# Ledger of designs, part 144: peptides against a protein of PDB entry 3ZOQ

Target 1, 223 residues: chain A of PDB entry 3ZOQ
Amino acid sequence: QLLQDSWWNQLKEEFEKPYYQELREMLKREYAEQTIYPDSRDIFNALHYTSYDDVKVVILGQDPYHGPGQAQGLSFSVKPGVKQPPSLKNIFLELQQDIGCSIPNHGSLVSWAKQGVLLLNTVLTVRRGQANSHKGKGWERLTDRIIDVLSERERPVIFILWGRHAQMKKERIDTSKHFIIESTHPSPFSARNGFFGSRPFSRANAYLEKMGEAPIDWCIKDL

## One batch from the design tools (peptide; made by RFdiffusion4, then SolubleMPNN)

Design b2_p23_7_s2 (from b2_p23_7, 13 letters changed)
Fold by OpenDDE base, seed 5:
Structure b2_p23_7_s2 (fold): chain B 223 residues (1-223), chain A 23 residues (1-23)
Amino acid sequence: as target 1 above (223 residues)
Amino acid sequence: SDEEENEALEKEIEEELAKKLAE
């Protein structure tokens, strides 16, 4: 049996449901027949790095990067040594302008995850070179449940919702308990329309401080 | 075989999850 943890307690019922079993079977076929990202061992990295109880902030992405060696199971994050994608570059630009952090020489956001930033994609796998290829296959139901159980948590969570896709999840969040930070997406196509200057990092920390919690150290050290 | 690969993937996912949860 799997080891007990805070996420398992919240999600164990989902893993027994038919939709997840079907998703699992689909994934087995896909990983066998196609090049799928991230590595199968990294699919649940967001949950591995950030327990249910330790979640302070949630940053929602859509699906993993579909290029070789990029995705590491965390939204917007790329493995060390991988060129920073445009959206991630803009995230770091906003980080610098918001709270003065230097732009790191890599794109790994693992340090955020370890501090309680759940870097969750709504879809957790993708076929190489085919964005959203695993959309509508069952991941969304699981990740919706992740959002739901966080929303049901008594201890407040901060949800950072960049762009329309992420903002569609707002209806699942109890705003009487939790905080929402919204802006346009960090993509070059939308960043100038509201993402830049939105200061999500300082705003998140301000909420954490009001809650009596330790702020996130958003600054990322070079490797 | 394809069947063996599918089972291997399933096992890998479960084992890696268990490993990370034990950390």
Scores: peptide ipSAE 0.007, ipTM 0.411, DockQ to the pose 0.021
Fold by OpenDDE base, seed 4:
Structure b2_p23_7_s2 (fold): chain B 223 residues (1-223), chain A 23 residues (1-23)
Amino acid sequence: as target 1 above (223 residues)
Amino acid sequence: SDEEENEALEKEIEEELAKKLAE
C-alpha cells in the first residue's frame, strides 16, 4: 500500500528530465551555501498531505515565506507559533465573514491540506529574505505539470486563484471539467479590491456538494 | 486507536513520498 503513490505516478517522468536534475543540483548548492526555506524535508509538504487522487481544492501561491520559521511547504500557511502574515490574516478574516469560522490562534493550514486542499506554491523554495529568489529555476515547470495532471484528472477539481500570478495558470485548466474561483489577492494591497466578500470557502463547498463530495471543514481549531 | 493508526500511516506515506521525490 505504501509502495504506490499517486503523485509519483503522475510526476515520475518529470523527475528524470534535465530541468529537474538541474533544479535539484541548484537546490543542493543553495541549501548547502545559503539559508533556504522551507526546510528541505518540507519542500513537498503540499504533495505529502494531499495525494493526487484526494485533491478536492487547489489554492495557488507564489513562493514560500522567506522569514525564519515561517514556511512549512504549504501556500499561505505558517508553522504554529509564527505570527500570521498579513495575507493570511486577511484569509482568516474572509473565512470568518464567509462561513463564520473563528480566527485561529495559529497560521497552520495543515488541516485543510489533510482534507484535500492542495496548498501549492508555484515556486517551492526561497532564499532567506529574498522573495522570488528561486523564480525561473525550474519549479514552475514542475508545478505547471502538477496543474496539468490535475486538469487532466477525470474527477473535477476546484481551483482557487487569488491574484494575477495564480490567475495566469487558468489557461492550463480545463474549465469544461474543473471549477475556478477567482478574486484579487488577499494581500493588504489588493484584498479590498475584490478578495473580501469573494466568499471562496462557501463557494468551494457549494461546488463540492454539487459533485456529491464532502465539503471542506475550513474552520481551523486552536492549538 | 484508529486515529493513531491513521497518523502513523500518514507519516509513512509522507516519508515514502519524500524518498521517491528525492530519488
Scores: peptide ipSAE 0.008, ipTM 0.410, DockQ to the pose 0.019
Fold by OpenDDE base, seed 3:
Structure b2_p23_7_s2 (fold): chain B 223 residues (1-223), chain A 23 residues (1-23)
Amino acid sequence: as target 1 above (223 residues)
Amino acid sequence: SDEEENEALEKEIEEELAKKLAE
């Protein structure tokens, strides 16, 4: 009685593979024995908000924020009421300089996701206070497949790749069909080395316009 | 039991994915 979905068609075979079954078993243990972020219902929020066919832009992150109440299943995004992490603050600073958006009073990027911005982490879960604690457990294989099926899509996608980790995925992207925007990471440790002034938001919209598609409204309203 | 909780988690993940992606 389940309705067919564009992501399900692309990923259903992955969920039956041994690596994913092992990942699921690991996650069951982790959520039972540890504090894991995000909430289990939010793990696939990036896919929930942005269908395979609706993806216009992809922004890759590494793994979820590992503090209480932060992660909501979207890369770089935090739940309303949560203090904006440093990298996110820098993202908003660049957004302001790039296209004039005001700095929002929250850190939720859900409005981007709803417009076709896939906010995908390569690893989709993390232990509280332990960055990259779920690295190498199987998520990377699934998220690689997500990148692959998007790369194989006929309708072009814009990939925004901030920092080395994200840029390692460039080899999986067919640049004859898709567009890549690269810069240093928005982290305070790297933002001044290329992220600031990279203007990823206006550049993404420029590509969308060339494709005859509606641009993203990157400006985020206050709550 | 841990097994029951694990099964519940698995079901929850699968159902939520199916539900939201079907919207």
Scores: peptide ipSAE 0.007, ipTM 0.421, DockQ to the pose 0.021
Fold by OpenDDE base, seed 2:
Structure b2_p23_7_s2 (fold): chain B 223 residues (1-223), chain A 23 residues (1-23)
Amino acid sequence: as target 1 above (223 residues)
Amino acid sequence: SDEEENEALEKEIEEELAKKLAE
């Protein structure tokens, strides 16, 4: 078994639903006939690295990077050795300005995931060179359920919502229990309109400390 | 054949997806 037991308990009913079975069949065809990212073994890495019970922070992305060797099943993250995409570079710039972290020599955010940062894309697969090619195929229903079960959890979660697409999910979040950090997207097109200076990392840690939880070590070590 | 390879890959993908979702 690859899926964490805590996630299985929350999502097992979804996997039996027709929409998900249809999604699986679609994915089988896509991976057979097209180049699809990430590797099929990495699709659920966000859930593998961060159990349901261990989630402290959620960072929502849209869909995986569609270039060779980039996507590793975590939102905004790229495999070591891969050039940092522009949005990720801006994330690290804000990280440096916010809490003084150095810019890492790689783009892997696995260290965040292991600390309870759920790096979730709303769509978990993509065709090579075709952004959003798997939009509307069923992933959104599953990932909405992921947000829902986290919202229903008694233990508070911090949701970091960059850009309008992620912010559309805030209506699913019970703000009586959970916290939301919003800004413009880290994309070069929008970062200077609010993302830079938003200090999401220190703000997230401030919430964690207020809740009596250990803060996230956001600084990423070189490999 | 290409068809056999595709079928094998489809089966592999199915198994991998099943493993991810299995207890």
Scores: peptide ipSAE 0.020, ipTM 0.437, DockQ to the pose 0.023; fails the geometry check

Design b2_p23_7_s3 (from b2_p23_7, 13 letters changed)
Fold by OpenDDE base, seed 5:
Structure b2_p23_7_s3 (fold): chain B 223 residues (1-223), chain A 23 residues (1-23)
Amino acid sequence: as target 1 above (223 residues)
Amino acid sequence: SDEEENEELEKRVLEELAKKLAA
């Protein structure tokens, strides 16, 4: 499946590099021999839903959910009908407290993606039941490039960086052009230490308004 | 999954194991 032209133009050189070819060969083996998430057709959903030019906000995750039917190629997002993971529940709690949105009856963040929220994991695949099983296999180099080309973009981007893993990418972001929203991770382990009350959604919209852009409708409708 | 969620899960597992050992 070919990426949209805007992302292809930014990433085509990466796909020709040896590291990506090795990654691709690894993935072929993994998908053939193991249960890998998300579905192979959904690996690049973040880029499919949000073109390079349409990116307004970036939310970084680590790697996909490793349970059956959960991952859909978007960070923190789960397919409709799937129980909301703890971090996602806390995201919705903060959303409610921040801007008054109701808690949705599902965990799909596709509506955000369609509005220009790039829901990017740094690693885009995972083996069933084995968190971080595809760490260090080449995805990080590609996703670093995604961050780099966004950082190089003249039109400003808002990066929401929850937790240490995401915040490590801050060094790749030109803060003279782009905006950073940082807090602790939404996980139950860390949410009380700064995520709750961080108000990333209203802050993001405030930046968008300052840029003369339409704000994100963060509220998610029930299905 | 994210590292912080995994840490929480591991913490819970360890706590449950500790309870079982103490019982």
Scores: peptide ipSAE 0.028, ipTM 0.546, DockQ to the pose 0.083
Fold by OpenDDE base, seed 1:
Structure b2_p23_7_s3 (fold): chain B 223 residues (1-223), chain A 23 residues (1-23)
Amino acid sequence: as target 1 above (223 residues)
Amino acid sequence: SDEEENEELEKRVLEELAKKLAA
């Protein structure tokens, strides 16, 4: 899939590696034989909306939503008109409590992506109704490389790591250069154990301001 | 993703509870 020049320069070598070619062949079969999410054109939306150089914040997810019309290639985000999943609802609740934003009538986080929030899942595809069905098929190696090249970037990045899965990536991040915001996952099963009250949005903006960068407008307008 | 995360977290909570009850 076509990427912006900034990401292409960072990732072009990965696309030539056998693991990615095998992944690509697997995906061709999967998309041909069954329903896979997101749409094949949306797989790399996180990289499309947020260039390598424009990344200010990274929010890591696991894999795409596996229901019809939900996934749009951005972690935690759903297409307009789609009911907000439980974790996303809690994200918006924390957003409201943290910085006073109203809860939007949709679940699209595209406005964050356009401002430099890389909404990256570690696995970028999923079979309909089968969570983590594409786990261990090669995506993790590519997305690890994405984290690695961001960690190597001179300009600091803020990594928001919700839950254990995302926090396992901390070992790949140069914490002498980059900032990490950690809490429990926004899932209903964990949100009350540390996610609520963690104030990731104001904390991220505080770091951006200290860096002399424009803060993120986290508030999402209704559609 | 949310469903999977919820299921995994629920499983972990139950496992931790089981450990506490067994101890």
Scores: peptide ipSAE 0.026, ipTM 0.577, DockQ to the pose 0.096
Fold by OpenDDE base, seed 2:
Structure b2_p23_7_s3 (fold): chain B 223 residues (1-223), chain A 23 residues (1-23)
Amino acid sequence: as target 1 above (223 residues)
Amino acid sequence: SDEEENEELEKRVLEELAKKLAA
C-alpha cells in the first residue's frame, strides 16, 4: 500500500525513468520549434491545484485544446475570456439540468480543481492545430501512473469517465475501493447518446456524502 | 528560451511537490 503522501512521493520515481527524460527532451525541442499548448508553466496545473491527498474526484480528458489561448492545463477547462468549446458548453448544460447551476460566463474549472477535482488529461501537451500530436510520446505512462497511485490509495476516489478513451482506463481502477461514473462523451457528436441526463455531478456528490466527505460545489461563479 | 522555460517548469514542479511534502 502506498503511503498517503504528496504527489512527489507518488511520482518521484517516474521522473527519474528514461521514458520521462526522453519526454522532457522531446518537449524542450517541441516548445522551441513549434507552438505548443498549454503554456509550459501550465502543463501540470492539475497537480498544482489538486494534491494527491486532496483528490476526491477525477475527470479524465484526452489532450489539451489546440487553439490559441484555450488550454489551461486542466481537462475541459479554458482560460477566462476564451469562448467555451462545445464539449464544455454541454458539460455546463448537464450541470444545469443535474443540479440547477447557472451557466458561467467563462470556462475556467479552477474552482473544481481547488475542491479536489483532478482535471487530468492523459496527454498533457499538444501542437497548435494538431489534435493528439503528442499522443504516444510518454505522457500516457506518467498519467497511467497517476491513475494507478490513486487506485492504490486507501481513501476512495470517484472517477468520472466520459467516452471510450477515458473508459479504457477503467481496468486500472480498483472498483472494490473506488467508484466509477461512466457515460458517453460531452462532445456534440455523442452527448445525446448518454451524456445528457447522466447526472455525474449529483451522483459524485452522493458518493462523497456516503463516504462522509464534503460534496463538491460544482456551481461556477461568474468573473 | 522555451527550452529554458520548460526546464524551469520541471524544476518548479519538483520544488512545489517537495514543499507539499514538507508541509
Scores: peptide ipSAE 0.009, ipTM 0.361, DockQ to the pose 0.021
Fold by OpenDDE base, seed 4:
Structure b2_p23_7_s3 (fold): chain B 223 residues (1-223), chain A 23 residues (1-23)
Amino acid sequence: as target 1 above (223 residues)
Amino acid sequence: SDEEENEELEKRVLEELAKKLAA
C-alpha cells in the first residue's frame, strides 16, 4: 500500500500558510516573466532525492547558481556537462585530501543525495544573473522548517555548516541530539581560512559509524 | 514494493508542487 510522502507529512502545514501562498504566487510571476533557476521541476530536488527519514547528512547552501544550466536543485551541485564552480572545485579538493577520492569529471552531487545527503539551499530559486534575488521572499521560512523538523527527529542528523550563512542555522539545531561540522566556506575567498583541512567527509562518516549507520560513499564516479 | 511505490509517490507530490509553481 502507498504511504504518504515523508516530507509532505512534515511540511504540508507550511504549504497552506499565507507566506508560502504568497511565495508561490511570486514564483508563478517570476517564472512567467523572468528566467528563473533552477527549472521549476527541479526546485525540490533535494527533497526528491532524500526523503525525510533517509536524511543522514545535511549540507546547507545559500541559493542556487544563477547561470544558465547550472542549478540542479541541490546545494553546490551542477548538472553534468557544466563547468565546476570554484566552491565546488574546492569541495572536491578537500574530498580528495580528506579521503582520497578522485576529482570527478562533472559536478553532480546526485550520488550524495541518493545516499541521504540533503543538499539544501536556504533559498530555492534565483533570477538569472541576480544572486540572492529571491532572498527574503519566503523560502527561508520553509527551509527553516525543514531544519526544525530534522532537528526534532529522533534519529540523529549530521549538519555540515560551511560559512557564516549556514552557521546561523545552528541555533535551530538540537546539538544534544545532532552533530555539527563547521568550517569556513569552500569559496576561494574563505577556503584557506579553515575549509581546507576541515575533513568534513571523514568526520561525517565517523559520526555515522558511531550511530551504527552505513557511511556515505563520498567518491563520485565519472560520467 | 511498497517502498518503491512510496518513493514514486514522494516524487510525484513534489513534482506536482513544482508544476503548480510553473503554471
Scores: peptide ipSAE 0.018, ipTM 0.450, DockQ to the pose 0.020

Design b2_p23_7_s4 (from b2_p23_7, 14 letters changed)
Fold by OpenDDE base, seed 1:
Parts: structure tokens; sequence; C-alpha cells
Structure b2_p23_7_s4 (fold): chain B 223 residues (1-223), chain A 23 residues (1-23)
């Protein structure tokens, strides 16, 4: 659970709170008794790849993929060699239609993370085959704090909020400073109701340009 | 992170339970 100094400064008080200690103890039991994703070393990958100061864009997910080898500690992202989940496929379809990127032969979004796209799930662990199994165990309080400290940052952030669960976090975001891009979820069950055609990638870059920042290179190279 | 899919699955489970209760 070693974090970059920038995140540590923002979150160190949370790690000392009882709720997090209880969460930690729960996780110890879970990882010992169950198959939990992602790997324990990958839980905080979103924060590892994207420092507090380097965050340009936030993409919120709910919880990790619960299949073997999928979860990478980054929202919507899967490890190379893993079949792209339906939502991720739709993300790439929208990416192609939005800004002309080719669909990559893998599902790793690490290149986004390295450019300042915080790929944050609100719940950072899950039991194998049991979606949302770690909901309400303490992660939400920590990730709410992550959103809060970003909202409090002077330098603007772009929040991409797909679906209702992510959009519920809008109340924590100071919209006088930060930008929000909202649409339906990329899931096949909702993508045609607003996600497709929402052009979140070009819109995000437009905001970045307006702020005088370098845009994100959203196009992902094949591995 | 397939929010809508999970919701759809939950709905299906509830519908199945409702059917069982109606039997």
Amino acid sequence: as target 1 above (223 residues)
Amino acid sequence: SDEAENEALEKKVLEELAKKLAE
C-alpha cells in the first residue's frame, strides 16, 4: 500500500482511520480465504500510475472485473492477453468513432494512466465471480476522499462519469472549477442510450486545450 | 465494471424469485 508522495500526503490520514483498518483486516481474511481480484499488489495501480498532481482526467468505474486474470487495478482496463470485456469493447468503438483511433488488440489502458488519466474504481477489490462482493466494506469512503481531494485541487480536473453510479459522485465535485462529461454506461445494455456518440475523448481534450494543457493521446498501440 | 449488465442480472434474479413466489 505504498503510494507516491503526492497521494500519500492527500490520503495518509485515511489510512490511520478505523474504517480503513477494518477494511484492511477484512481484506487480509478475504485474500487468505477467497480468490480476490486484483492481485493485492495491484489494488492501488490507479494511484501508482497517476500521481495526484498529474491527474488530468478521471474515469470512474464501480468495481474490478471478477474473472481470472482480468482486473489490473485500473477501471475498465484488463491485462494484456485478456479478452476485452463488452464495456471495454464499446469504449474502444466510441474512441474510434470519436477521434479515429484504431481498436487495439489488447485491453490495457495503462497508456492512459501514464498520461494523467486516473482510472479509479469506487471499490478496489472483488471476489472471484461475485460482482460487488466488497461493496460497502470501506473502499467507498477512501475513494470518496480521493474524489474530494481532487475536487479541492486548484488545477482543474475532467471527470468522465459513465452511468448512474459514477454520476452519483457529481455532488462531490466542484463544478465551478472542474469539468464533467456524463453519459450512459458503455455496457451493451446502456451504450446505445447515450454513450455512443457522446464523444468523451475529444471533449476531454477540448477542455485540456482550453486550460492550456497537453491533450491525452487516447489512441492505444497494439502490443 | 459493467454497471448496466450487473443491474440487468440483478433484475433477472428478482424476476426469477418473483416467479417462484407466485408458484
Scores: peptide ipSAE 0.029, ipTM 0.533, DockQ to the pose 0.084
Fold by OpenDDE base, seed 2:
Structure b2_p23_7_s4 (fold): chain B 223 residues (1-223), chain A 23 residues (1-23)
Amino acid sequence: as target 1 above (223 residues)
Amino acid sequence: SDEAENEALEKKVLEELAKKLAE
């Protein structure tokens, strides 16, 4: 017999709603007719790796990488063996400058997820080669609910919001309980306008320590 | 198939999360 999990308790009502059923039907058609990323088994990896109760930090992305073998179901993360995308490279550069971590030889952020960093995209699927192709199909309503239930949680959460898209979610976050770290996006087009030098990793750990919680080990080991 | 996997998506989420909680 299956145990009840913390995310199921928070999201079970969403799965019963018409919008999600429509999304589900859409996804069935898309996966049947198109090449969709990530693998259907990996869509909810962010929730798989980080339970509702274990969330310490949230990093919001937009939608998955749309190239072959890239998307891992975690925002900004790529599967081992995949070339690091430019934004991820910049994330690691800031990580190095912020807290001295070496640049890993892979792009998997699973180690962050396992420590309580929810790597959540607002849209959880994409067509091959077509960025934002599943925008406005229902994912945003579910992921908004994820943000909402975290905001309603008594135990504080740190939200790292890179760029305008992520920052649009600020209105859903109760800042009387939770903390927000904002900067420009790590994309090469915006990183030099505020992301570099923003030191989100040390700042997040400073908040965690203030709360009496264990900091995140942001450094990623080579594989 | 991917389609079949999507049909059981919620169930899979629950199962995998339950397993992780049991570890």
Scores: peptide ipSAE 0.009, ipTM 0.367, DockQ to the pose 0.021; fails the geometry check
Fold by OpenDDE base, seed 4:
Order: sequence, then structure tokens, then C-alpha cells
Structure b2_p23_7_s4 (fold): chain B 223 residues (1-223), chain A 23 residues (1-23)
Amino acid sequence: as target 1 above (223 residues)
Amino acid sequence: SDEAENEALEKKVLEELAKKLAE
């Protein structure tokens, strides 16, 4: 891995732009005046666990869980000891049906992140109890850039796009070079309309094998 | 190795950014 392949090198120009400075100032106020999730130290966990060069798969979420102790800075993931949210439960159900993994006794997806699964929300913070409260504040521009620089990467990436929100990002992905796996969202409101049976995990591994890369061990061990 | 050092540097920068957001 070279310095030019690091997230900092890919994103440093964004951090100097006015929109990000405004976002930063907004976040400072929000964290000071409101209960904001995740913890400020966990905002960039997706980038911490999965370097630019190590990204094999991207799973896009919308924004963090807005309940106490839930958000882990990784899309769909919750801290150990936290009840699995409905969408995550459905993800594990599909995982079980797809490749036979047991449903774990926790909701942490850190093991995926460490293997190169970038668990990226398009918005990286949220007010307690207020879903999408930080929508349109600047995060989307940064996370769009994350998608862009991955799309521009020579080494192919697999993008798993659950639901319409994530699928809207497809236009930013060079499909001549990268692979897309699409289905309805794992939410109870949509999972039966296409998510269940979509087998995103085996399909992702099939692409990785075709690329000559090691597959993801999607099975999560109990803690 | 260079790879390990680069990864450490990347994480350090991101951590500093997170800290600044908390100020």
C-alpha cells in the first residue's frame, strides 16, 4: 500500500473545501448542543477499518442508527450487546439462507470491515431519535467523493446497493470496471420484495473469485 | 514495512479529524 492509496491522500482536498469546513463547524455545534451518534471518535470507523487499497466490497447505508449505543460508524452495524435492528436481522437471515452462516449473537460487522468490506453510510452522523437529521449538511458530498475515488480505482470493487437510496449512487460507479449487486432494502418494509433470496454474499464472493481475490468470510462468530 | 506505516499514518490523520470535530 502506497501513501497515494490512503484515504487521506484521496480525500485531503475535500477537507480543505468550504463545504467541509462548514460541515465541521456544524458538527462541532451539534455535538456540543445535542446528543449525536455515533461518538465523534467513531465517525470515520468505516475508513479506519478498511483502507482505500483494501476495499473489496462496498455496502452503502443511509445514516447511522439514532438510538443510544447503537451506531458504530459502520453501515448497518451495531455495537456488541446492542439488540439487532430489524434490517440487520434480515441481513443475517439472508446470510444464513445464502451461504449457511449461523446468526450471530451480536450485531457487529467489524469482521467484515477488517476483510475489506467498506460499510459506508452516505451521512455519517445523526441526532438522537431524529433519523436523517443531518441529511443535506455536507456529508453526502464527501461520501460521494469516496464513491468517486473508488470508482476511479483501477482495481475493481463490488458495490452492494440495497434499496433506492443506495441505488441512486449507481450513476457514480463505472460499471465497465466495477460490479454492482442490487436488490430491495433489507428493511422489513421491503425485504420480501427482493432482498430475501438476492444472495448478495455468495454473489460478491463469486465476483471476488473471478478477480482472483480471496473471498470474504461473511460468517460472524459469536462473542 | 511501508504498508504498515502508511496504514498507521492514514488512521492517525482520520483520528485527528475526528478529534477536531469533537472540539
Scores: peptide ipSAE 0.023, ipTM 0.467, DockQ to the pose 0.019
Fold by OpenDDE base, seed 5:
Structure b2_p23_7_s4 (fold): chain B 223 residues (1-223), chain A 23 residues (1-23)
Amino acid sequence: as target 1 above (223 residues)
Amino acid sequence: SDEAENEALEKKVLEELAKKLAE
């Protein structure tokens, strides 16, 4: 799918490059021969919900959930009606402790995306039941470019980097213009080693306020 | 999925296995 929004001007050169054409051809085969998540129409949902100019915060994930009906093209987010994955549960626990939000009865983070939170995975597709199956196929180059063009933007961005995978992208972020919030990953494996108590939501809003921007309403209403 | 989450799952599986072996 091609973008017909503010991202097109930023990414059009990438879509013409051989690596992306090869990725696209691979994806065509994969979607035809395998069960791939998310739905092909949802691959670029992060960019659809949050325009280039509207990005206030970036939250990086690795790759989509690989279970049926889970992935919706937004990092950490799951479709309504889907059981919240462990990492997402911990995100909501930290949200509650940080700024007092109630735990929502669903796992959709679309409301964040609509407010300027770019929920970007570094890899945007996955085979059913096969985590990281599309790693190293070209997505990382595109998503690196997404980070790069945001880093080059004059208007500051806040990057929330949970865990080592996301933190590896720090070198691509111009910290003279942009802000970084780091902690361990919300996974049950690592959450108690720094994620809990990191208060990324209030810290992000504090930066936004310093920039004269409207803060994010991180609280998610029940559906 | 996420690598960290996969590690959590692996840890859980290993812990469960350890419990079974201890029984």
Scores: peptide ipSAE 0.030, ipTM 0.562, DockQ to the pose 0.083

